# Peptides against a protein of PDB entry 6O8C: the designs that were tried, part 206

Target 1, 262 residues: chain A of PDB entry 6O8C
Amino acid sequence: VGLRYEKISLPKIHPRYDLDGDASMAKAVTGVVCYACRTASTLLLYQELMRKGVRWLVELVKDDYNETVHKKTEVVITLDFCIRNIEKTVKVYEKLMKVNLEAAELGEISDIHTKLLRLSSSQGTIESSLQDISSRLSPGGLLADTWAHQEGTHPRDRNVEKLQVLLNCITEIYYQFKKDKAERRLAYNEEQIHKFDKQKLYYHATKAMSHFSEECVRKYEAFKDKSEEWMRKMLHLRKQLLSLTNQCFDIEEEVSKYQDYT

## One batch from the design tools (peptide; made by RFdiffusion4, then SolubleMPNN)

Design b2_p28_6_s1 (from b2_p28_6, 11 letters changed)
Fold by OpenDDE base, seed 2:
Structure b2_p28_6_s1 (fold): chain B 262 residues (1-262), chain A 28 residues (1-28)
Amino acid sequence: as target 1 above (262 residues)
Amino acid sequence: MLPESEPVSFPEEVPGISLEEMLEKFFS
């Protein structure tokens, strides 16, 4: 899960003045920082898409929850109705028993009543489970999506733009070093400028790589880890909801068998 | 913008992934 990126490192920057070497080094640095910019953009896009996915999944699970609650409510109503009817029937047969009528039927109906009461007791467990799920999905709950807005990198951080500025500075120096190389030899003043630009290149490159590693990659990895954990928990919760739904269907089926006695 | 052709070799582009594909990977 997540985007794979290659570990990048800056080439070794030698302090020695060398027009050919400096041009080659600058070219390599430019390439590395270009890759960092592109990677940072891709990592940001991934996170933004994941945030959309998280929101979508939350709504999906909420819908599943509501459907389960609805089904549970229907079953409770049906079960309660059946219990009330059986209880009325029991009372009638108890009265008839006093006049020595229908004793065998009373036993059967009483057994059905006992079974229905057991089914009714299971509804309490389902209700408790639904309440737990609701609490977890609620704002501030264990499965809240607040982390998705806090963790990782965001467009407002302008990391890609910051890297692009550094890349532009580096690229400018690279092009100058390419020209310097073509001249084969520089005048004293031009040589001093070249040396100064080389120091600037080092500064910009180091800043770019530090920013990329600390503000882009590290934060992305943290976001990824949290997203994976959250997704596993959400998947488990969805399975729990499905299980509860199936339990409701099972109870409904059992109740339907006893409706013929009412 | 630096022309993509001038700097040496860019590592292979991180392939784009669709939202659907990302979700499938999380639920697999």
Scores: peptide ipSAE 0.011, ipTM 0.523, DockQ to the pose 0.085
Fold by OpenDDE base, seed 3:
Structure b2_p28_6_s1 (fold): chain B 262 residues (1-262), chain A 28 residues (1-28)
Amino acid sequence: as target 1 above (262 residues)
Amino acid sequence: MLPESEPVSFPEEVPGISLEEMLEKFFS
């Protein structure tokens, strides 16, 4: 899961004045920083897409939660109705028992009543589980998506643009070094400019690589790890909701067997 | 931006993946 990228490093920059070597070095540096720019763009895109996915998944899980709550409510109403009816029936049979006519039937109805009460007791556990899930999905809950807005890199950080500016500066120096190489020998003043530009190239390259590593790669990796953990937790929560829904269906099915007595 | 006559050697491009592909990896 996630994007694979190659580890990049700057070539060694030798302090010696060498037109051929400096042109080759500048070409290599340009290539490395260019790769960093493209990689940073791809990493940013991945994170933005993941943020969309996170928002989508949150809404999906909220829908699942609401459906489960609805089903639970229906079952509670049905179960309570059945319990009330069976209790009325029990009272009638208790009065008739004084005449010794229907003791066996009273026993059967009482057993059904006991079973219904046990089913009703399980509703408390389901309710508690739903409350826990609700708390986790709440804005301040453990599964809140606030991290997705905080972690990683964002378009507003302008990291790609910053790297591109540095790349442009490096590329300009590379083109000049290519021209210098073609001249084979530079005048004293041109040589001094070349040496100065070499220092600038080193500065820009170092700045680019530091920015890429610290502000792009590191933050991306943190975002990736956090997103994977969060996604696993959300998937587990969905499975819990499904389990609760199935429990509600099981209770409803069991209650339906006793409706003839209510 | 770089001349074709002397292109810079680039590493292999980082593969981009679609949102659908990312989701499939989590839900498959």
Scores: peptide ipSAE 0.010, ipTM 0.509, DockQ to the pose 0.078
Fold by OpenDDE base, seed 1:
Structure b2_p28_6_s1 (fold): chain B 262 residues (1-262), chain A 28 residues (1-28)
Amino acid sequence: as target 1 above (262 residues)
Amino acid sequence: MLPESEPVSFPEEVPGISLEEMLEKFFS
């Protein structure tokens, strides 16, 4: 689950002046930081796409909710109509019963009336459940998507660009170290510059890796965790909506059995 | 040691991935 990436770390930087070793080290550092840049970009892309997906899913679930509400309303109207008709029929048969007629029929119709009233009472439970779902989907509800805007990394953070700047600095030093290696031996002044650049390389590399770890990876992982949790809850909510819809269909089916008596 | 790679400039264009593909990867 989620985007997979390889754990990266800086190679060991030896303090000793060694033109061959320093060039190799610089190459390795460049590679690691380059990977960090690419990974940061990929992680950012993933999060942006997930944010789009979150928004899409919210709208989808809202549509499902509205459909369920509509179905519930339809069933309520049908059920109420059926109840009213049965009640009229009951009254007619009650009048006939007073003259010792149609006793068996009255019993049957009365039983149907009782069943319909029971079905009507169950609508209250469906309504309560829909209200609960609505509250959860509300802007301040438990399924609000505000986390998607707050958590993780964003393009505005310019993390990839910041890493790229550091990578450029590191790459420049790496290329210089390649040249230094080719010279085999440096004059005193060039040697001092090399040593100084090695310190700069270390500084830039450390800064890059720290930034990558703290501002890219960690925030991504936090985003991922929240997204997974939220997604599970949303999927569960969709199942609840489906269940409520099915309950409405079940009630409608039961009502249809009694329409011949209305 | 991690495999060495050549420096790559940050691409201006973000590769497009379908939502379905992303969701599949997310839940896999």
Scores: peptide ipSAE 0.010, ipTM 0.515, DockQ to the pose 0.059
Fold by OpenDDE base, seed 5:
Structure b2_p28_6_s1 (fold): chain B 262 residues (1-262), chain A 28 residues (1-28)
Amino acid sequence: as target 1 above (262 residues)
Amino acid sequence: MLPESEPVSFPEEVPGISLEEMLEKFFS
């Protein structure tokens, strides 16, 4: 679940010259852009933490994969050994059958051999599944973590710093408007400066909000969506690995039942 | 002191370019 942020909007900027209204508007704009800065910082932090989590999870799953491969290998060795021993036993009993001895025992051993061969055939499916998982985890695979480095926002983008610069400009104008309000009436030249500063305020505010939306929020949402999708796939893969591991244990257990005959 | 971010209540329909419209364009 990604960070919930509130949709922020800039207050309406009235074109009318009004010292009280302009001061109030500037205060509101400052608040909104300040929130944008804080939100951008929080979103960035979240993404950085998620990137760390992604790397951690990749390594964890790789370890799980290696353990599963190791277990599979052990089972294959054990199974092959058991099959070879049973085959030797079958040959001995087949020779005895030629003299009409131990017919019942031969039947049982032959059945065990058949079962072992079936178990051996299932190893091919496990191997194929492991290869598929390996391909998915490999560089360029479907579960590669390259997206985590490409998507979203990064500290190097300096988005928070850029927003902070704009916030500083806006805040400066706000403080001036607060002073202008206190004067109640401005001389003509000061009035023109006030109007000009109001235009600057609008420009900076718009730039800040556009930057926040396009470079922070949108990219964050894209990162979030990709991270959720990737996480779901990784969790599914882990379940697959667990299933394969369990299959290996099941085979090992089954083989152990026949070891008394070898 | 930076003014606390109060939830911006959308002011009533004033014919000025609403920052909301600009933001809606940014968040749409």
Scores: peptide ipSAE 0.008, ipTM 0.476, DockQ to the pose 0.037; fails the geometry check

Design b2_p28_6_s2 (from b2_p28_6, 10 letters changed)
Fold by OpenDDE base, seed 3:
Structure b2_p28_6_s2 (fold): chain B 262 residues (1-262), chain A 28 residues (1-28)
Amino acid sequence: as target 1 above (262 residues)
Amino acid sequence: ELPESEPVSFPEEVPGISLEEMLERFFS
């Protein structure tokens, strides 16, 4: 998963003055730095889109959480009502036990009461699980999306623009080297300028590639790794919420079987 | 001639691939 890019390196720069060789070298350097600019732009765009996706997923999971909480609350109300009614029925039958006429019926109702209390205990476990999930999703929690704003590269870093400036300088030197090559031979002063420009080209190219590797590629890879880890955790959390919702439905179904006794 | 890189633009919609499609590919 993620964007694939080719690892690039600068061509070897020979110290020898050679108009044909220098023009060819400058062309190759221009191509490499141009690729770096395009790649940096693509990596930046990908990260910005992923940040939007992260925000979207957070809202989706919050909705799932709220739905689960709502269902849990509904079941708790229904279950508590059923328990209260069964307890009233038990008290009535206990009064009738003084004459030993309703012993079998009392036993059945008491068994139902015990089963309902066990279901109520399960609701406590669901509540604790929901609280844990809430804490993980809360600001500062383990599944907070603050990393998405901190990790990676951002438009405000102006990395692509910085690379473009360097590319422009390199391209200008390349075009001059093409002209120099066409002249076949340069006068002494023009030769010295050519040699000086070759040093500038090396400086700009090295600066561009260093910036690309350290400020673009490395940060992108860190962002990618963090995003994959976070996404897996969020998907797992959604599955947990679904499981809790299903448990609530199961409890509701069991309670409905005993509503005839209330 | 080697083309220069264009300025960074962030359109609201990326041509050809929606955010949903991108996410689908990520999770597949």
Scores: peptide ipSAE 0.020, ipTM 0.547, DockQ to the pose 0.051; fails the geometry check
Fold by OpenDDE base, seed 2:
Structure b2_p28_6_s2 (fold): chain B 262 residues (1-262), chain A 28 residues (1-28)
Amino acid sequence: as target 1 above (262 residues)
Amino acid sequence: ELPESEPVSFPEEVPGISLEEMLERFFS
């Protein structure tokens, strides 16, 4: 899961003054830092999309929860109504038993009453499970999405822009080195400038790579790991909700079998 | 004197991914 990218490193930079080698090196450095900029942008986009997905999933699960609660409530009302009707029927048959009538039917109705009471007791377990799920989804709960806003990189960090500035500086030096190479030999002053620019190139490149690694890649990886963990938990929670919904339907189906006696 | 750096690896371009594809991967 997540974006696959290759770890990048700077090319070998030789301290020796070499116009051909320096131009080639500068070209390679430009390419690497350019890749870093593009990768940073892609990683940022991935995280922003994931944040939207997280918010969407939270709302989806909340809707599932509300539907389950609603279904549970309907079943409770139906079950309670059925129990009350059966209890009235039991009382009538008990009166008839005083005259030695309908003994077998009374036994059957009493058994139904007992079964309905057991079904009613199971509603407490379902309610407890729903409360647990609600607590986990609530603000500050174990499945809160606050991490999605805190972890990773954000547009406000301006990481791509910062890298782009460094890339621009590096690119300018590369173009100068290309010109220097074309001259084949530089005057003393020009040679000194070239050497200074080579140091600047190294400085900018190192700064870019450090920023990319520490502020982009590392934070992205942390975000990715947390997102994967959170998503697995959310998926499991959805399965739990589905299970609870199915339990409600099972109870409703069972109650429907006894409605003819009410 | 500039320090010697590590050799360059040639990274492949990171492909873009849609939100739908991203979510599909998490639910698979």
Scores: peptide ipSAE 0.020, ipTM 0.536, DockQ to the pose 0.208; fails the geometry check
Fold by OpenDDE base, seed 5:
Structure b2_p28_6_s2 (fold): chain B 262 residues (1-262), chain A 28 residues (1-28)
Amino acid sequence: as target 1 above (262 residues)
Amino acid sequence: ELPESEPVSFPEEVPGISLEEMLERFFS
């Protein structure tokens, strides 16, 4: 589910002064932080893509909703028209019954009228369901897409850039350590600088990994979780809309059976 | 040589696919 990435951790940093070991360690740290930078970028891209998808899906569902509402309205108009016509017919036949005419026909028409009224009553349920869906899709509703703007990471956060700055610092130290290794032995002052740089390397690396974990990965995971939940809800909503549409078609079909009587 | 990971590329446009298909891809 979602984008897969490898869990990364910093290599163990030994406090011992060792030019060969320190160069190797610095190389490894640089690699890890490089991966973090790239991963952060990938995670950001994924989120931006998902945000676009969310917006697209919202508009699609809104269109589906509007079509369903339109269909419902059409059916209501048709049904009401049929009911009115049947009611007029019933009144005529009721008058004829007073003279003992058309008794069987009146019974049939009355039955149709009853059936139409039942169909009409079901429209209330459909309307209520549509109103519920509308409320959910409305701003501030349960299916609002505000989460997509609030959750996760954004380009404006400049997380990748921040990590890149730290990576640059780390890389510079690595290159220095590579040079130090080539010297095989350092003068006292150079040795002290090396030790100090090693501490800086550790600091930058730790800061980078903390930033990556807390500001990139964690927020991404939160975004992913919210997106999954929201998508499931949207799927369910679309199924509801489809069901309502089908109900409208079913009613229309049923009404069409009585067209000869209207 | 520093280990380099290739970034995952994503399409800029969301294709007009069904929600079900979208979800299948998302949960895969």
Scores: peptide ipSAE 0.012, ipTM 0.521, DockQ to the pose 0.054
Fold by OpenDDE base, seed 4:
Formats: C-alpha cells, sequence, structure tokens
Structure b2_p28_6_s2 (fold): chain B 262 residues (1-262), chain A 28 residues (1-28)
C-alpha cells in the first residue's frame, strides 16, 4: 500500500562542553539527518510513481467507459432494428386478422414487441448511469485526479535539496568536531567557537527535522491516505462499468432470441 | 520555507532518543 519508513528523532544533546561527546553527538545527528534526506527522496519518488499510476488508471477507466458506451450504442442499433422489423410484422398480421386469420400468431408477435420496447426503455437507465460516471470522471468531478498534483510533496518543493543543504552544514560541523576531539584540548577562543558551532548544529538539526516531519512526512501521509481513498472509488466505478456492460450483453442475448421474427 | 536565521540559545536538553536506542531501532 504505502512505503514503510522508520520514524526518526534527534539524539539527546547535552549542553555540556565535551569534545568526545560532542563529536559523537554530531556524528549521530549527521546520521539522522542523512536518513531524513534519503527518506524524503524515497517518499518523493514513491509519490511520483503513484502519480504516474493514477494517470494510468484514469486512462484505463476511460477506456472501460468508452467500451461500455460503444457496446451500449451497438445494442441500441440492433434493438431499434429489431423493433422496426417487428412493427412491420405486426402490421401485416393485423391486416390478416381482419380476415379472421392468424390471431394466435399476432398475439405472440405483439408480446415480442412489448418485450423489445421494455428492453429499449432500459437503455435510458444505462445512459443515465453512464452520464453519472462521466460527470464523476470529468474535470472537477468527484473522481478527478487533481488531488494527485496538489497533495503530497513535489520535486518543485525542493525538500530534498533543502535538507541536503542543512545536512552539509551539519556535516561540516561534525568534521570540525572530529578535529576538535583529536586535539584533546582547545584554546579558549577555539573552545568558544566549538560552543558556537554546537549551537549552530542544534539549529540546523532542529530545522531539518521540523522540515522533514512537517513538509515531507506529513504531506506524504496525506497523499497516501487520499490515494487509497481515490483508488477504492475508482475500483468501484470500474465495477459499475462492468455491470453496465453485462446488462448490455444480456439485452443483446435476449434480442437474439427473436431473430426468427425479424 | 527554510530561511537562514541566527541560531537560538542552546537548550538544556534536546528532546530525542539516545544513540543506543537509535541504533537498536535501525539494527532490529
Amino acid sequence: as target 1 above (262 residues)
Amino acid sequence: ELPESEPVSFPEEVPGISLEEMLERFFS
């Protein structure tokens, strides 16, 4: 159904100046934000693929619709032809009945005519159903795919790139903290820089995680939920189309029973 | 959406999980 990902959070960060701890913390933060970048990219890819799938399904359903319309039209033509032929036959037998001939046969033909007219009337219901389906699939309809272009994350949002920029900043600080750790002890000025960089690290990390959660994950989940709902509705619509098609076949089969009278 | 701004004061503790817990989740 959807892409599974692990929920991530930043490691605990202590304000205490500790070269070893700060380097380790920075490494962990780098890892978390790196994962966020990769995950954001994967989630984006998934959504893009789903959008392609949505478009594909729309076309498939449109094809089903057109096929149903075509079949309905075919049946209407056949049915109308049969009705016209039966009506001609009825007129002939009515003339014969005036001479007191073939009364039983006239009754049979009249019954067939009535049945055919009933079948013809059912075409109106099928047409109405098709119109309803068409309206739902039309632009602005309930099954329009506009949501797929609005919901979720998009390449134009540049979420991955934004996260990558933050990751780069974090990574730079991490590498500096590795160097600081190697020094074992820093001069006063270097210590102050280290502390300042630690604040920057926190800032970048927090910004990254907030962006990831609010602009990537949340929107992805919304997209996923909407896609599932839309998919169910589309599948139901396909079943409706199939039902209408089957009704047309049933009518065609019934009409074929009267071919000897036409 | 992500404008650059000055870093805020460093909090006493950043909410999150321990490194160990994080690793456990990844390797489990």
Scores: peptide ipSAE 0.009, ipTM 0.483, DockQ to the pose 0.033

Design b2_p28_6_s3 (from b2_p28_6, 11 letters changed)
Fold by OpenDDE base, seed 3:
Parts: structure tokens; sequence; C-alpha cells
Structure b2_p28_6_s3 (fold): chain B 262 residues (1-262), chain A 28 residues (1-28)
């Protein structure tokens, strides 16, 4: 998962003055830096799209959480109502326990009461789990999306624009070197300018590649790694919420079996 | 006019993978 990019390197620099060689070198450098610009743009776009996806997923999981909390609340109300009714019934039978036939019925009702109390105890565990999930999703929690705004590259960094400026300078020198090559021989002053431009070309190229590597690629890789880790945790969290929801449905189903006694 | 250096095979236009397709690939 992620964008595949090829590792690019600058061609070897020959210090010797050679119009043909310098034009060829400049062409190669232009190509490499052009690739860096395009790659940087693509990496930036990917990160921006991932940030949108992260925000969307956070909202989705919050909705799942709210639905689970709602279901849990409904089950608690129903369960508490059933327990209260069974307790009233038990008290009535206890008052009537002067005759042997009523003892068997009281035993059955008492068993139901015990089962309902066990179901009620499980609600505490569900509540604790929901509180844990809430804390993890809350601002400053372990699953907060603050990393998505901090990590990686952003449009405000203007990395693509900075690289483009350097590319423009390099391209201009390349076109001049192409003209110089066509002249076959330069006058002394033109030769000195050519040598100076060659130094500028290398300076711009090195600056571009360093910027690309340190400010674009490295930060992208860090963002990618964090995003993958965060995504796995969020998916696991959704599965936990689903499990809790299913537990609530199971409890509700069990309670419904005893409603005829309440 | 960019000089015809041997086309560094630009990675094929990363097909504008829709956010949906990216998400599908991430969740699949």
Amino acid sequence: as target 1 above (262 residues)
Amino acid sequence: MLPESEPVSFPEEVPGISLEEMLERFFS
C-alpha cells in the first residue's frame, strides 16, 4: 500500500569543460529534477487525500460509537425494568409460602432473578469498554487524528513550488548549453560564462535533490507509516464496537425470554 | 519543450485512483 516511486540520483559531474558532455549532463539533470517535482506533487496529493479519508473514518467510528451507546442504554432500561418486576413477584410469592405447591414456582422465579442479575453485571463491563473507547477517540486520546495534521508534507510548505523554481533555473541553463553546443566553439568570455553556469547548475540540482529527499520523501514515508498504524488501530476499534453491539443484542434477546414472567 | 531525454518511464499516471478506490485498496 502506498505510492511507489523510483530512487533518483544526479548524474556524475565531470569538471572538464566539454560542450557536448555538458549539454548531455544538463539534459540528464533536468530530467531528474523534473521527475522529483512530479513525484513531490503526487506524494503531496496522496497525503491530502489520506487526510480527508482519516477525517471521514473518524466521523464514521464516532457514529458507530453513538449507536452502540444508544443500544446499550436501551438494554439497560429494559433489563432494570424486568429485574424490578421479578423482585416484586418474588416478594409476593414469599408472602404466600405457607403452602408447598408455591415453593416450586418461587424456585423458578428466583432462578430467573439470578440470571437477570448476571446479565446486569455484564452491563458494567460493556460500560467500562465504551468508556475506554470514548477516551481513545477523544481529543488528545491515543486514536486522535492530530498526527495527520502534523506529519508529512502540506501545501503550505510550498515544496513543489520551491522545486519548480530550481527546475526553471536548471532548464534555462540546459537550453543555453544546447546553444553553446551548437556553436561548437565559444569565445573566451562565453567559455567563462559557460563554466560559471555549470557551477550554478550543480548548485541548483544538489539543492533540489536534497530538498526532495529531506522535505518530501522522508516526511511522506513517516506519514505513511503513521497512517498505516493508525488505520489498523481504528479498524480494530470498529470491530470492538461491533462486538459490544452484538453483546447488547444478545442480552436483549435473553431478557425478552423472561418478560412473560414480569 | 522538455528535452527528449530517454523518457524516464514516468510511472504511468498513477491513475487518479479515486479516494474510494484508495480506500478500497486500503481496506481490502
Scores: peptide ipSAE 0.011, ipTM 0.491, DockQ to the pose 0.073; fails the geometry check
Fold by OpenDDE base, seed 5:
Structure b2_p28_6_s3 (fold): chain B 262 residues (1-262), chain A 28 residues (1-28)
Amino acid sequence: as target 1 above (262 residues)
Amino acid sequence: MLPESEPVSFPEEVPGISLEEMLERFFS
């Protein structure tokens, strides 16, 4: 799960002055930091897409919830109507029974009434479950998506831009080292500048890799882990909603069997 | 030379893949 990236490390930087070695090292460092920039950009894009996906999923689940609530309400109305009609029928038959008429039919109607009341009681459980789901989806609930805005890296952090600045500095030194290599021998002053630039290169490279690891990779991994956990919970909740919807349909179907008596 | 990891082509919005399917693939 998530974007696979290769773990990158800086090449070993030798302290010895060597124009050929320093140019090769600088090239390798440039490559590593360039990869870090690209990876950071990719990780950022992934997170932004995931945030969009999270928002979309929240809306989808809210729609599913509303649909389930609507269906539940419809079933409650139908069930209540059926119960009222059966109760009226029971009253009529009870009056007739007082004059010793139709006792067998009263038993059947009474059984239907009992079954309908049991179905009505199950609606309370469905309602409680829906309320629980609503509370979990509500602001501040257990399935709130606030984490998506807090965790990970964001465009406003400007991590890619910061890495790019360091990459530019490194690249400039690399190009200078290519020139130095081509000269084969440097004057004393140019040699001292080369040595100083090598230290700068190391500084920029270390800063870039630290920033990449601590501010990009680590935060991405935290975001990824949290997103996976949240997603599992949301999918489970959606499954619960589907189950509740199916229960409503089952109740509706059962009620329809008794409509001929009402 | 660090192998140029092919830019993980973000799945181009393949016309027809729902965001749900994309999320499932991301979490699979």
Scores: peptide ipSAE 0.011, ipTM 0.472, DockQ to the pose 0.052
Fold by OpenDDE base, seed 2:
Structure b2_p28_6_s3 (fold): chain B 262 residues (1-262), chain A 28 residues (1-28)
Amino acid sequence: as target 1 above (262 residues)
Amino acid sequence: MLPESEPVSFPEEVPGISLEEMLERFFS
């Protein structure tokens, strides 16, 4: 899960003045930092898409929850209705027993009543589970999506733009070094400028790579880890909801067997 | 941003997977 990126490193910057070597080095640095810019952009996009996905999934799970609650409610109503009817029937048969009638049927109905009460008791467990799920999905709950807004990189950080500025500076120096190379030999003043630019190149490159590593990659990885953890929890939650739904269906089916007595 | 074609050879695109594929993997 997540985007893959290649580990990049800056080429060695040799302190020696060498027009050919400096041009080659500058070219390589430009390539590396360019890759960093593109990678940072891609990582940002991934995170933004994931945030959208997280929001979507939250809504999906909420819908699942509501459906489960609805089903549970239906079953409770049906079960309560059956229990009430059976209780009425029991009372009638108890009266008949006084005149020595319908003893066998009374026993059967009483057994059904006992079974229905057991089923009703199980609804309490389902309700408790649903309440737990609700609490987890609620704001501030364990499955809240606040992490998605806090972790990782954001467009407001302007990381790509910052890297692009550095890349522009580096590229400018590279182009100058390419020209310097073509001149084969520089005048003293031009040589001093070249040396100074080389120092600037080093500075910009180091800054770019540090920024990329610390502000882009590291934060992305943290976001990815949090997202994976959260997704696992959400998956488990959905499975739990499905289980609860199935339990409701099972109860409904069991109750339907006794409808002839109600 | 530097043009990909002229000044230097650039690394390949960062490989990634779609959001849909990620979700499928999580729920599979």
Scores: peptide ipSAE 0.012, ipTM 0.520, DockQ to the pose 0.091
Fold by OpenDDE base, seed 1:
Structure b2_p28_6_s3 (fold): chain B 262 residues (1-262), chain A 28 residues (1-28)
Amino acid sequence: as target 1 above (262 residues)
Amino acid sequence: MLPESEPVSFPEEVPGISLEEMLERFFS
């Protein structure tokens, strides 16, 4: 569930001055931060894709809702028409019965009328369910997609760019450390610069990893969790809409059996 | 070339990807 990424951590930075070790360490740090940059970019891309999907799903569900409402309305109209016709027929037969005619037929028609009224009553339940769904899909409803715009990372955050800047600084130091290693021994002043650069490297690396962890990974995970929950709810809602639609079809089918009497 | 740790392959944005495919990738 969700994108899988490898957990990354900075290598141990030894305080001891060692040209070979420092070059190796710097190389490793560069690799880690480079990975962080790429991962951050990938996570961002995925979130943007998911946001598009969320928007699409919202529209799809709205369409499903509208179709269901339309079908419900159609069935209500048909049912009401059928009821009115049956009621007229009942009245006619009641008059005939008063003159001692057609008692058996009246019983049959009356039973149909009762069944139709029962079907009509069930429409109220469908309506209430649709209203509930509508409320959930409303801008302030439980299935609002506002979270998709608030949670996670966004291009405007420039997280990748920020990490890239730090990576550039780290890379420069790494290349210098490669040169230093090649020299085997540094003059006193150069040694002091190397030590200072090592501190800078540590600072940049720590900043990069903190930024990656807190501003990229953590926010992504929050986005992922919310998206999963929301998606499950939306899919369930679609199933509910389908169920309601099917109920409308069932009612329509039942009504069709009585059309010969109308 | 700088040594780079390779990330796990993630699904990339594909124009015209279906919702079903997106969901499959997301929940896989």
Scores: peptide ipSAE 0.011, ipTM 0.484, DockQ to the pose 0.061; fails the geometry check

